# Peptides against a protein of PDB entry 5HB3, part 13

Target 1, 150 residues: chain A of PDB entry 5HB3
Amino acid sequence: RQMQDRCMSEYNQRIRNAPEGSIDPFRMACYKIIGRCDLSNRSLDGLQTDVNDWIWLQFNLARETDRSLELAGESYGLAELQASIREIGLKHFPKTAAEDTNGSFGMFFYLQILAGMFEQAIAYLYPFSYVDAVHFAIALTYYGLLRPVD

## One batch from the design tools (peptide; made by RFdiffusion4, then SolubleMPNN)

Design b1_p9_8_s3 (from b1_p9_8, 4 letters changed)
Fold by OpenDDE base, seed 2:
Structure b1_p9_8_s3 (fold): chain B 150 residues (1-150), chain A 9 residues (1-9)
Amino acid sequence: as target 1 above (150 residues)
Amino acid sequence: SIEDQLRNS
């Protein structure tokens, strides 16, 4: 807790007092990841990141819903992450093959799988690739990760 | 880019 308090203090000080553009983005990233500062902003500003970096960050920031572990009193768990991914999907990924101009459906499928959204992932993939969806469904079912619909 | 969209979401 002392470490977290110090991180928060330093983070707030830097955000408030540092000249614009002078803050080391890597240092700020450390405050975010280690210190869990400003969890409402789940991004790393000033860094070149890809989708893998983004999802890695989301998982690192996600915790069990236990506010006792968070000084800020914020809770962000897997459920919230899944909700975020759903929202991202609705906004930024193709819903049909006709909308798929850049082949990004696979990335959204990937994100859903990583987030444990297996049923939704399969349902999403199915209209894009029937064969792949069936194969993944079989595999996920085999491992007990996919439940059949009633 | 997709990355930008994710960061802004």
Scores: peptide ipSAE 0.151, ipTM 0.847, DockQ to the pose 0.185
Fold by OpenDDE base, seed 5:
Structure b1_p9_8_s3 (fold): chain B 150 residues (1-150), chain A 9 residues (1-9)
Amino acid sequence: as target 1 above (150 residues)
Amino acid sequence: SIEDQLRNS
């Protein structure tokens, strides 16, 4: 697309020639999101973002298409995002209630739900909050998103 | 922060 080509051209020129700190971080974000530039870097430098901003960005950058159809030539879909969330969980979130000192288990549960990792999310939540896990399990089952174990 | 951890992942 003409717009994508223009974004890529401008991005490449700026990253090579612009002095440090001279580029508007929001403009760089536009090049990444609209122009699909430098998708190997999935963070927005110079911007203060929260977890919701991060996960929104991940979903926007993810594509379920053949990489040959994109000028970026990169492959990052839902499966890769789910793998990333799993790895983040292993590195940065409590694995047991005994390890939880700040209540961050809820955030990891939230990320897993957003990524469609329903069974894993419920299994993770259960030892932290039995009541909440049961309620979510009932709701997910009702909508056909959680399959009963045989 | 959790946000910093996510960015560094």
Scores: peptide ipSAE 0.162, ipTM 0.852, DockQ to the pose 0.185
Fold by OpenDDE base, seed 3:
Structure b1_p9_8_s3 (fold): chain B 150 residues (1-150), chain A 9 residues (1-9)
Amino acid sequence: as target 1 above (150 residues)
Amino acid sequence: SIEDQLRNS
């Protein structure tokens, strides 16, 4: 707890008072990931990141169990991560094939698969690419990751 | 970019 409190203090001091351009973004990232500082902000400022970096960060910030008793804040586990991905999908990705202009449906499918949202991912993909959805469904079923409905 | 949208979500 002492280490966590120190990390929080240093993080807050630097983010508020440091001159522009003087903050080491990697140090700030360490405070967030290791010190679990400011978990409500699930982004790394000052770093060039892509979608893979984003999803990596989400998994690292999430606890293995949704019932983790953390004294300092709300529990953030797989369920919360999945909920976040669902919300992002609703805001930023096509909901139907008719809304797809840029072919971005594949990225949302990818994010859902990484988060273990297999049934939802297949259901989402099906209207965009029938053949691909069937192939993924077969593979996921074979490995026991997809539960077919009667 | 989509990455920026994800960060701001």
Scores: peptide ipSAE 0.151, ipTM 0.847, DockQ to the pose 0.157
Fold by OpenDDE base, seed 1:
Structure b1_p9_8_s3 (fold): chain B 150 residues (1-150), chain A 9 residues (1-9)
Amino acid sequence: as target 1 above (150 residues)
Amino acid sequence: SIEDQLRNS
C-alpha cells in the first residue's frame, strides 16, 4: 500500500509538473503497470506500440480487484476487457466479408481469442473463412474451451 | 492503422 501511494503521488506530480517532453515514457509505463496509476487511461503515451503491445497491456491492467482497494476508485477486469473488445469490433472491424477491404477480420478474431471470447470468435470468423473457423472450433472443443451442442 | 484506432479507443 505504501508503494502504491508513492507511485500514485509521483505519477500525478510528473503528469502535472514535469516539463513537456521531459517525462521518461518507460518510467510512466512502470507507474501504470506496477503502481496501477490512472487505470482509466489504458495506453502508454510516448511509446510506439502495436496491437500485441496493446492487448498485453490490457491483460496486465485487467485484474479482478475490489474497487475499494484502488486509490482512484477504478477497477478493470476481464469482463470489462471483453466488453471493450466487443465495442472495438463494432467500431473498427468489418462485420461482413463485403465490408472487409484490408483483411483485418483476422486481427479481430485474434483479439477475441486472446480475450477468451471463443464462441463469439468462431461465430465471427465463420463467414470470412469457413475452413479456418471449423479448424479452430475443433481445436477449442478438444481443449474444453468451446462447448459443443449435443 | 488499426493500432492507432486501438490506442484511441
Scores: peptide ipSAE 0.157, ipTM 0.850, DockQ to the pose 0.184

Design b1_p9_8_s4 (from b1_p9_8 with E7R A8N)
Fold by OpenDDE base, seed 2:
Structure b1_p9_8_s4 (fold): chain B 150 residues (1-150), chain A 9 residues (1-9)
Amino acid sequence: as target 1 above (150 residues)
Amino acid sequence: SIEEQLRNA
């Protein structure tokens, strides 16, 4: 708690008082990740990050809704992350093979799998690659992660 | 880029 309070204090002080562009983005990242500062902004400003970095950050920021551990903020858990991924998918990823110009469907499939959105991931992959979707469905079912729709 | 889109999400 003391560490978190200190991080929040330092974070707020730097955001408010530091000249624009003078803040070390890595330090700010530490405040966000370790101190859980400004969780409403789930991005690392000033850093070149890829999709893997993004998803890593999301998982690190996501906590079980133990409201007791978070002093002042909306709870951000797996459900919220899944919702975010769904929204991202709707906005930025192809819905059909005809829309897939860059082969990005695989990335969205990957994100859904990482987030435990197995049924949605398989359903999404199916029109792009029937064979792959079936293979993943079999594997996920084997591990008890996919429930057959009755 | 997809990465930029994810940052803005």
Scores: peptide ipSAE 0.217, ipTM 0.868, DockQ to the pose 0.183
Fold by OpenDDE base, seed 5:
Structure b1_p9_8_s4 (fold): chain B 150 residues (1-150), chain A 9 residues (1-9)
Amino acid sequence: as target 1 above (150 residues)
Amino acid sequence: SIEEQLRNA
């Protein structure tokens, strides 16, 4: 609690008083991740991040239960993350093999798997790579993560 | 880039 309060105090002081570009982006990232400051912004400004960094951040910021201690008025959990991934998929990833020009379908499949969207991930992959979809479906079924349709 | 698209989402 004391650490969180200190982080919030320092964050608020810096965002109000520091000249633009004077704050170390890594320090700001620490305030966001450890101090949970300004969680409405789920990006790390001033840092070059890849997809793995992005998804790691989303999981770290997501909470299963609204802890009373988190002054964050908005709850962001797994369900919200899954919804975000779905929306990103609809906007930015190919819907059919004919639309795929750069092989980005694999990245969207990867994001869906990480978010536990197994049925949707397999259904998405199937028209792009039949063989891969079948192999993943078998593996997921073996571990009880994919339910066969009766 | 996909990364840019994710940051703007």
Scores: peptide ipSAE 0.227, ipTM 0.873, DockQ to the pose 0.183
Fold by OpenDDE base, seed 3:
Structure b1_p9_8_s4 (fold): chain B 150 residues (1-150), chain A 9 residues (1-9)
Amino acid sequence: as target 1 above (150 residues)
Amino acid sequence: SIEEQLRNA
């Protein structure tokens, strides 16, 4: 707790008072990831990041169990991460094949697979790419990750 | 970019 309190104090001091351009973004990232500071902001400021970096961060901030009582507030686990991905999908990705202009459906499929949302991922992919959806469904079923419906 | 959208979501 003492370490966490110190991290929080240093994080808040730096984010508020540091001159522009003087903050080490990697140090700030350490406070967020290790110190669990400011978990409501699930981004790393001042770093060039891609989708892989984003999803990596989400998994690191999430706890394995939803029952973990954290002093910082509400529990953030896999279920909350999955909910976040679903919300992002609704806001930023095509919902139907007719809405697809840039072929971005593949990225949302990828995010759902990484989050273990297998049934939803296959159901989403199917209208965009029938062949790919069937191939993934076969593979996931073989490994027991997808439960076929009668 | 999609990355920017994810950070701001």
Scores: peptide ipSAE 0.223, ipTM 0.870, DockQ to the pose 0.158
Fold by OpenDDE base, seed 1:
Order: structure tokens, then sequence, then C-alpha cells
Structure b1_p9_8_s4 (fold): chain B 150 residues (1-150), chain A 9 residues (1-9)
């Protein structure tokens, strides 16, 4: 708790008082990840990141904790992350093969799998790639992650 | 890019 309080204090001080462009983005990332500072902002400013970096960050920040234990007024868990992935899918990914202009369906499938949205991921993939959807469905079923219908 | 879209989501 003492460490968290210190991190929050330092983070807030730097955000407010540091000259523009003088803040070490890696230090700020440490405050966010370790210190749980400013969890409503789920991005790392000043760092070049890709989709893998983004999803990694989301998992690190998405914790099922008692809200009372967080200094932030908001909590973000797996359920909220899954909701975010759904929303992102609706906004930024093709809904049908006809809408797919750049092959980005695979990325959305990937994000859904990582977020544990297995049934939705398979259902989404199926119209884009039947063979791949079947293969993944078999594997997920084998590991007990997909419920087979009798 | 999709990365840009995710950062702004």
Amino acid sequence: as target 1 above (150 residues)
Amino acid sequence: SIEEQLRNA
C-alpha cells in the first residue's frame, strides 16, 4: 500500500508538473503497471506498441480485485476486457467476409481467443475460414474450453 | 492501422 501511494503521488506529480516531453515513457509505464496508476487510461503514451503489446497491457491491468483496494475509483476485470474486445470488434473489424478488405478477421479471432471468448471466436471465424474454425473447435473442445453440443 | 485503432479505443 505504501508503495502504491508513493507511485500514485509520483505519477500525478510528473503528469502535472514535468515539462512536456521530459517524462521517461518507460517510467510512466512502470507506474501504470506496477503502481496501478491511472487505470482508466489503458495505453502507454510515448511508446510504440503493437496489438500484442496492447493485449498484454490489458491483461496486466485487468484484475479481479475489490474496488475498495484500488485507489482508482474504477475496477477493470476480465469481464470488462471481454466487453471491450466485443466493442472493438463491432467498431473496427469486419463482420462478414464481404467486409474483409485486409484480412484483419484473423486478428480479431486472435484477440477473442486470448480473452477467453472461445465460442464467440469460433463463431466469428467460421464464415471466414471454415477449415480453420473446425480445427480450432476440435482443439478447444479437447482441452475443455469449448462446450460440445450433444 | 489496427494498432492505432486499439490505442484510441
Scores: peptide ipSAE 0.225, ipTM 0.872, DockQ to the pose 0.184

## One batch from the design tools (peptide; made by RFdiffusion4, then SolubleMPNN)

Design b1_p10_1_s1 (from b1_p10_1 with A2E)
Fold by OpenDDE base, seed 4:
Structure b1_p10_1_s1 (fold): chain B 150 residues (1-150), chain A 10 residues (1-10)
Amino acid sequence: as target 1 above (150 residues)
Amino acid sequence: SELEKAIMSE
């Protein structure tokens, strides 16, 4: 892609020649997203972001397929993102309603849904909100996105 | 939030 090549060229030049911290964070974000520069760093340094920004970034940076043209030997696709979300769940989110002190279960459910982890999302939501879990399960099933869970 | 920060650090 012409735009990507240009971004990479500019990024490489700027990181070599520009003083540290002199490059605008938004410009750096563009180089990362469009130019796929410095993909090992999956954050937007110098910017205030939220979880929605984060997850959006993860999806954009994730590979659709293995690209031989990418300098980074790291393969990061949907499967890796899903694995990361699982780990995030284990570390940061309540496992039961009794552990939920701030209602954060909804955020993890949301992340799982965005990542296409539908069965896991429903299974997770169920003990927190039976009604919501059933409603989502019906909807996901209707659209062919949910399979039976043991 | 602190939770979001923790998530984004992963």
Scores: peptide ipSAE 0.342, ipTM 0.892, DockQ to the pose 0.764
Fold by OpenDDE base, seed 3:
Structure b1_p10_1_s1 (fold): chain B 150 residues (1-150), chain A 10 residues (1-10)
Amino acid sequence: as target 1 above (150 residues)
Amino acid sequence: SELEKAIMSE
């Protein structure tokens, strides 16, 4: 807690008082990830990032248990991350095969798999690529990640 | 990509 408070103080001071471009963006990233500073902003400013960096950050900022006594009154765990992925899907990805124009469905499938949304991922993929959906379903079932329904 | 930027803004 003492370290977290110190990180928060340093983060806020640097963000507000340092000249633009003078702050090491990697140091600021450390304050966010380790110090959990400014968790309302789930991005790494001043760094070139891709979707893999983004999803990695989301997982690291999420807490495993809802009961974590964080300074922030609201907990952000796996359930909240999964909800975010769902919302991303609704906003940015085709909902049906008929809506697919650029083949972006694969990226949404990828995000759902990373978030542990296995049943939803397979159900989503199936109308776009039957063969791929079946292959993933077999693999996930084999490892006990997808439960067969009678 | 534009799509990637849109996703990361969420």
Scores: peptide ipSAE 0.339, ipTM 0.891, DockQ to the pose 0.792
Fold by OpenDDE base, seed 1:
Structure b1_p10_1_s1 (fold): chain B 150 residues (1-150), chain A 10 residues (1-10)
Amino acid sequence: as target 1 above (150 residues)
Amino acid sequence: SELEKAIMSE
């Protein structure tokens, strides 16, 4: 608690008092991740990031426990992240193999797997790559992550 | 990629 309070205090002071662009973006990232400052902004400004960095950040910013969510207004947990990934899929990824021009289906499959959306990920992958979908389904079942439909 | 940028803007 003391470290978080200190991070929040420093973050607020720097945002208010520092000239624009003068704050080290890595330091700002630390305040966001460790101090949980300004969680409404789910991006790292001033840093070159890729999709792996983005998804890692989303997981770190997501709250693990539902109990702390009641008091703080906007709660962003795993369920909200999964909803966001679903929306990303609808907007930016091919829905069918016929729509796939760039082979981007694998990235959406990857994002769904990372978010624990195993059943949806396998269902999505199946029309693009039957063999890969079956192999992944077997592996997920073996580790108890995919429930066999009785 | 343009796709990655679009994803990260969400």
Scores: peptide ipSAE 0.342, ipTM 0.892, DockQ to the pose 0.790
Fold by OpenDDE base, seed 2:
Structure b1_p10_1_s1 (fold): chain B 150 residues (1-150), chain A 10 residues (1-10)
Amino acid sequence: as target 1 above (150 residues)
Amino acid sequence: SELEKAIMSE
C-alpha cells in the first residue's frame, strides 16, 4: 500500500509538472504496471509494442482488485477482458472462412485461448480448420478446460 | 500491422 501510494504520488507529480514528452516511457510503464496508475488508459504510450505486449498488459491490469478499494472505481477483471476480446473479434476479425482474406483468424483464436475463452475459441476455429479445432478440443478436454457436451 | 494497431486501440 505504501509503495502504491508513493507510485501514485510520483505519477501524479510527473504528469502535472513534467514537460510533455519528457517523461521516460519505461518509467511511466512501471507506474502503470506496478503502481496501477491511470488504469483508464490501457496502453503503454511512447513504447513500441505488439499484440503480445498488449495482451500481457491487459492481463496484468485485469487483476481482481483485492478488496482493497483501489481508487479506480470500476473493477476491470477477466470477465471485462474477455468481453473486450469478444468485441475485438466482432470488429476486426473474419467471422467466416469466406471473409478470411489475410489469414488473421489464427490471431483471434490465439487471443481467445490466452483469455481462457476455450469454448468460443474452438467454435471460432472450427469453420477455418476442422482438424485443428478438433485437436485443440481434445487437448483442452484432456486438461479439463473444455466441458464435453454429453 | 494495421490489425495489431486496431486491436491495441480497443
Scores: peptide ipSAE 0.338, ipTM 0.891, DockQ to the pose 0.785

Design b1_p10_1_s2 (from b1_p10_1 with E4D K5Q)
Fold by OpenDDE base, seed 3:
Structure b1_p10_1_s2 (fold): chain B 150 residues (1-150), chain A 10 residues (1-10)
Amino acid sequence: as target 1 above (150 residues)
Amino acid sequence: SALDQAIMSE
């Protein structure tokens, strides 16, 4: 708690008092990731990032277990991340093979797999690429990550 | 990419 309070104090001071562009973006990232400062902003400002960096950040900011004893903040765990991925899918990716113009379905499949949404990922992929969906389904079933339907 | 930026903005 003492370290968290110190991080929060330094973070707030730097955001408020430092000239624009003078703050080391990596230092600010450390305050967010390690100090859990300003978790309402789930991005790294001033850094060149891609989707892989984004998803890594989301996992690091997510909590594994909501311990009831932790500060009265909104709990953000795996379930909330999965919900975010679902919303991203609805907004930015084709829902059916007929809507696919750019072949972007693979990225959404990838995000779902990373988030542990295996059944949904396979179900989504199947109409776009039958062969790939079957291969992934076999592999996931073998490792006990996909439950076969009776 | 534009898609990456859109995803990261969520």
Scores: peptide ipSAE 0.300, ipTM 0.868, DockQ to the pose 0.791
Fold by OpenDDE base, seed 1:
Structure b1_p10_1_s2 (fold): chain B 150 residues (1-150), chain A 10 residues (1-10)
Amino acid sequence: as target 1 above (150 residues)
Amino acid sequence: SALDQAIMSE
């Protein structure tokens, strides 16, 4: 608690007093990840990032509800992340093989798997690659992550 | 990529 309060204080002071562009973006990232400062902004400004960095950040920012109640900000957990990934899928990824012009379906499958959306991920992959969908379904079932329908 | 940027903007 004391460390978090200290991080928030330093974050607020630097944002208010530092000239624009003078703050080390890595330091700002530390305040966001460790100090949980400005969680409404789910990006790392001033850093070159890719989708892997983005999804890693989302998981680190996501917390279980019990710990988030102590924070003055909106709660952001796994459910919210999963909802965000669903929205991303609807906006930016092909819904059918006919719409797939760039082969990006695999990325959306990957994001869903990382977020624990296993049933949805398999269902999405199936029309693009039957063999891969069955392969992953078998593996997920073996590890107890996919429940067979009785 | 353009796709990466679009995803990260959400």
Scores: peptide ipSAE 0.299, ipTM 0.867, DockQ to the pose 0.894
Fold by OpenDDE base, seed 2:
Structure b1_p10_1_s2 (fold): chain B 150 residues (1-150), chain A 10 residues (1-10)
Amino acid sequence: as target 1 above (150 residues)
Amino acid sequence: SALDQAIMSE
């Protein structure tokens, strides 16, 4: 708690008092990740990031903090992340093989798997690659991560 | 990529 309070204090001080663009993006990233500062902004500004960095950040930010310790009223957990990924899928990824011009379906499948959206991931993959979907379904079932609908 | 940027903007 003391560390978090210190990080928040430093973050607020720097944002308010530092000249625009003078703050080290890596330091800001540390405040966000370690200090959980300004969690409403789920991006790392000023850093060259990719989707892997983004998803890593989302998982770190989505930590179920015991509601008792986070004074911030809105808890962003795994469920909210999963909802965000679903929305991303609806907006930016092909829904059918016929819509897939860039082969991007694999990335959305990957994101869903990382987020534990196994049933949705398999259902999504199925029309693009039946064989792969079946193989993943078997594997996920073996590890107890997928429940076959009877 | 444009896709990466679109994803990261959400």
Scores: peptide ipSAE 0.298, ipTM 0.866, DockQ to the pose 0.834
Fold by OpenDDE base, seed 4:
Structure b1_p10_1_s2 (fold): chain B 150 residues (1-150), chain A 10 residues (1-10)
Amino acid sequence: as target 1 above (150 residues)
Amino acid sequence: SALDQAIMSE
């Protein structure tokens, strides 16, 4: 697209000519999101961000198929994002209610839901909150998003 | 939060 091409051109020019740290971080974010510049760096440097910002960025940067026009050495789609979320869960979130000191289980449930990991999300939530897990399971089933497993 | 930073580092 014309806008994307313009962003890429401006980014390339600025990265070559501008002193380090002189570029507005919001402008850099625009180049990343709209221009798809420097996709190997999946963060917004120089900005205060949280998990919501992070996950939003991941979804915006993810693609179903790699574009041949993109200098992307790595494919990053929904499957890769789901894999990342699984790894995040293994490393940073409680596995049982006994391990939950800060009530962070809800955040991991949230991330799994956003990533379409519905069965895993419900299975994860169940030991922490039976009522919530059942309610979400009913809703997801109603919308055809949950497959009951034995 | 510390958790946010840990997650975003992945």
Scores: peptide ipSAE 0.299, ipTM 0.867, DockQ to the pose 0.791

Design b1_p10_1_s3 (from b1_p10_1, 3 letters changed)
Fold by OpenDDE base, seed 5:
Structure b1_p10_1_s3 (fold): chain B 150 residues (1-150), chain A 10 residues (1-10)
Amino acid sequence: as target 1 above (150 residues)
Amino acid sequence: SALDEAIMSF
């Protein structure tokens, strides 16, 4: 709590008062990750990040257990992350094999698996790679993670 | 967004 309060204080002070271009983006990232500052903005400004960095940050910021520790109005959990992944899929990833020009379907499958969206992930993968979809379905079923429809 | 740029790099 004391560390969080200090992080929030310094974060807010720098955002409000620091001259343009004087803020170290890595320092601001530390305040966001450790201090959980400004969770409404789940990006790292001034940093070049890839999809792995993005998804790692989302999981780091997501909390389900004790929302009372978060600032009022800054709730972000697994459900919100899953919703975000779904929206990203609709906007940026191919819906059919015919739309896939760069093989990006695999990345969306990967994001869905990480977020625990197993049924949706398998359903998505199936038209792109039948064999792979079946193999993943078998494995997920074996571990009790896939909910087959009766 | 950073995510948009990352996705476009695939």
Scores: peptide ipSAE 0.024, ipTM 0.663, DockQ to the pose 0.180
Fold by OpenDDE base, seed 1:
Structure b1_p10_1_s3 (fold): chain B 150 residues (1-150), chain A 10 residues (1-10)
Amino acid sequence: as target 1 above (150 residues)
Amino acid sequence: SALDEAIMSF
């Protein structure tokens, strides 16, 4: 708790008072990850990042905490991450094979798998690649991650 | 990529 409070204090002080261009983005990233500062902003400003960096950050920030103990607006768990993935899918990924111009369906499938959205991931992949969808479904079922409808 | 930038905006 003392470390978290210190991180939060330093983070807020730097954001508000640091001269423009003087903020070390890596230090700010450390405060965000370790101190869980400003969880409403789940990005790393001033760093060049990709989708892998983004999803890694989301998992590090996502916690199954008692929401009653967190301030309003500062709660972020797996459910919120899954909601974000769904929203990203609706906005930025093809919904049908006919809409797929760049093969990006695989990335959205990957994001859904990482987020534990197994049934939705398989359902999404099926119209793009039947064979792959079946193989993943078999594997997920074998490990008890996919619930076959009886 | 443009996609990465879009994702990072969330």
Scores: peptide ipSAE 0.034, ipTM 0.718, DockQ to the pose 0.829
Fold by OpenDDE base, seed 4:
Structure b1_p10_1_s3 (fold): chain B 150 residues (1-150), chain A 10 residues (1-10)
Amino acid sequence: as target 1 above (150 residues)
Amino acid sequence: SALDEAIMSF
């Protein structure tokens, strides 16, 4: 908690008082990750990041909702992450094989798997790659992670 | 990529 409080104070001070262009984005990223500062902004401004960086950050920041220790009073857990992934899927990933020009369907499948959205992931993958969808479905079923969807 | 940037905007 002491470290978190210090991170929060320094983060807020820098955001408010630092001269324009003087903020070290890596330092700010450290405050966000370690100090959980400004959880409403779940991005790393000023850094070049990819989807793997994004999803890593989301999982790092995600906590169970019942955390009385959250200083910011902001709730961000697995459910919110899953909701974000759904929204990403709706906005930024192909819905059909005909829409997929760059093979990005695999990335969205991957994100859903990481977030525990197994049924949705298999359902999504099926029209893009039947064989892969079946193999993943078998594996997920074997581990008790997949349930039939009505 | 443009897609990565879009995702980071969430």
Scores: peptide ipSAE 0.030, ipTM 0.688, DockQ to the pose 0.783
Fold by OpenDDE base, seed 2:
Formats: C-alpha cells, structure tokens, sequence
Structure b1_p10_1_s3 (fold): chain B 150 residues (1-150), chain A 10 residues (1-10)
C-alpha cells in the first residue's frame, strides 16, 4: 500500500507538472503496472507497443475485486476486458471471410480465447475455418470450458 | 490508440 501510494503520488505529480515531452515513458509504464495508476487509461503512452504488449497489460491490470476494495480507487476486471475485446473486434477485425484480407481473424480469435470468451471465439472462428473451430470446440469441451447452448 | 496502431499492423 505504501508503495502504491508513492507510485500514485509520483505519477500524478509528473502528469500534472512535468514539462511537455519530458516524461520518461518507461517510468510512467512502471507506475501504471506496479502502482496501478490511472486505470481508466489502460495503455502505455509514448511506447511502441504491439497487441501482445497490450493484452499483457490488460491481464496484469485486471482484478476480480469491487471498486471499494481496489487500492487504486479504480477497478478493472475480466468483464471489462471482455467488453474491450468485443469493442476491438467490432472496430478492427473482419466479420466475414470476405473481409479478411490479411488473415487477422486468427488474432481476434486468439484474443477472445485469452479473455475466456470461448463460445464467442468458436462462433467467430467457424466461418473462417470450420475444421479449426471444431478442433477448438472439442478441446474446450473436454476441459469443461465450452458450454453448449441447448 | 497504441492498440489501434498494433491492430493495423496485422
């Protein structure tokens, strides 16, 4: 708690008082990750990041706690992450095979799997790759992760 | 966002 409070204070001080362009993005990233500062902004500003970095950050920040129990005063759980993945899917990934020009459907499938969105992931994958969708469905069912809708 | 840029790189 003491460390978190210190991180929060330093983060806020730098955000408010640092000269423009003088903020060390790596230091700010440390405050974000360790101190859980400003959880409403779940990105690493000023850093070149990829989708793997982004998803890694989301999982590190995700907590299954009520906001009242969050030391940072903010909460971000799996449900919010799943909502974010859905939004990303709607905006940035192909909806049909005809829209898939670069094979990016696999990445969205991957993100959904990581986020535990198994039913949606299988449903999404099915029109792109029937065989793969069936294989994953079998595996997920075997592990009790896929609930067939009656 | 950084995510948007990352996604566009695919």
Amino acid sequence: as target 1 above (150 residues)
Amino acid sequence: SALDEAIMSF
Scores: peptide ipSAE 0.021, ipTM 0.641, DockQ to the pose 0.181

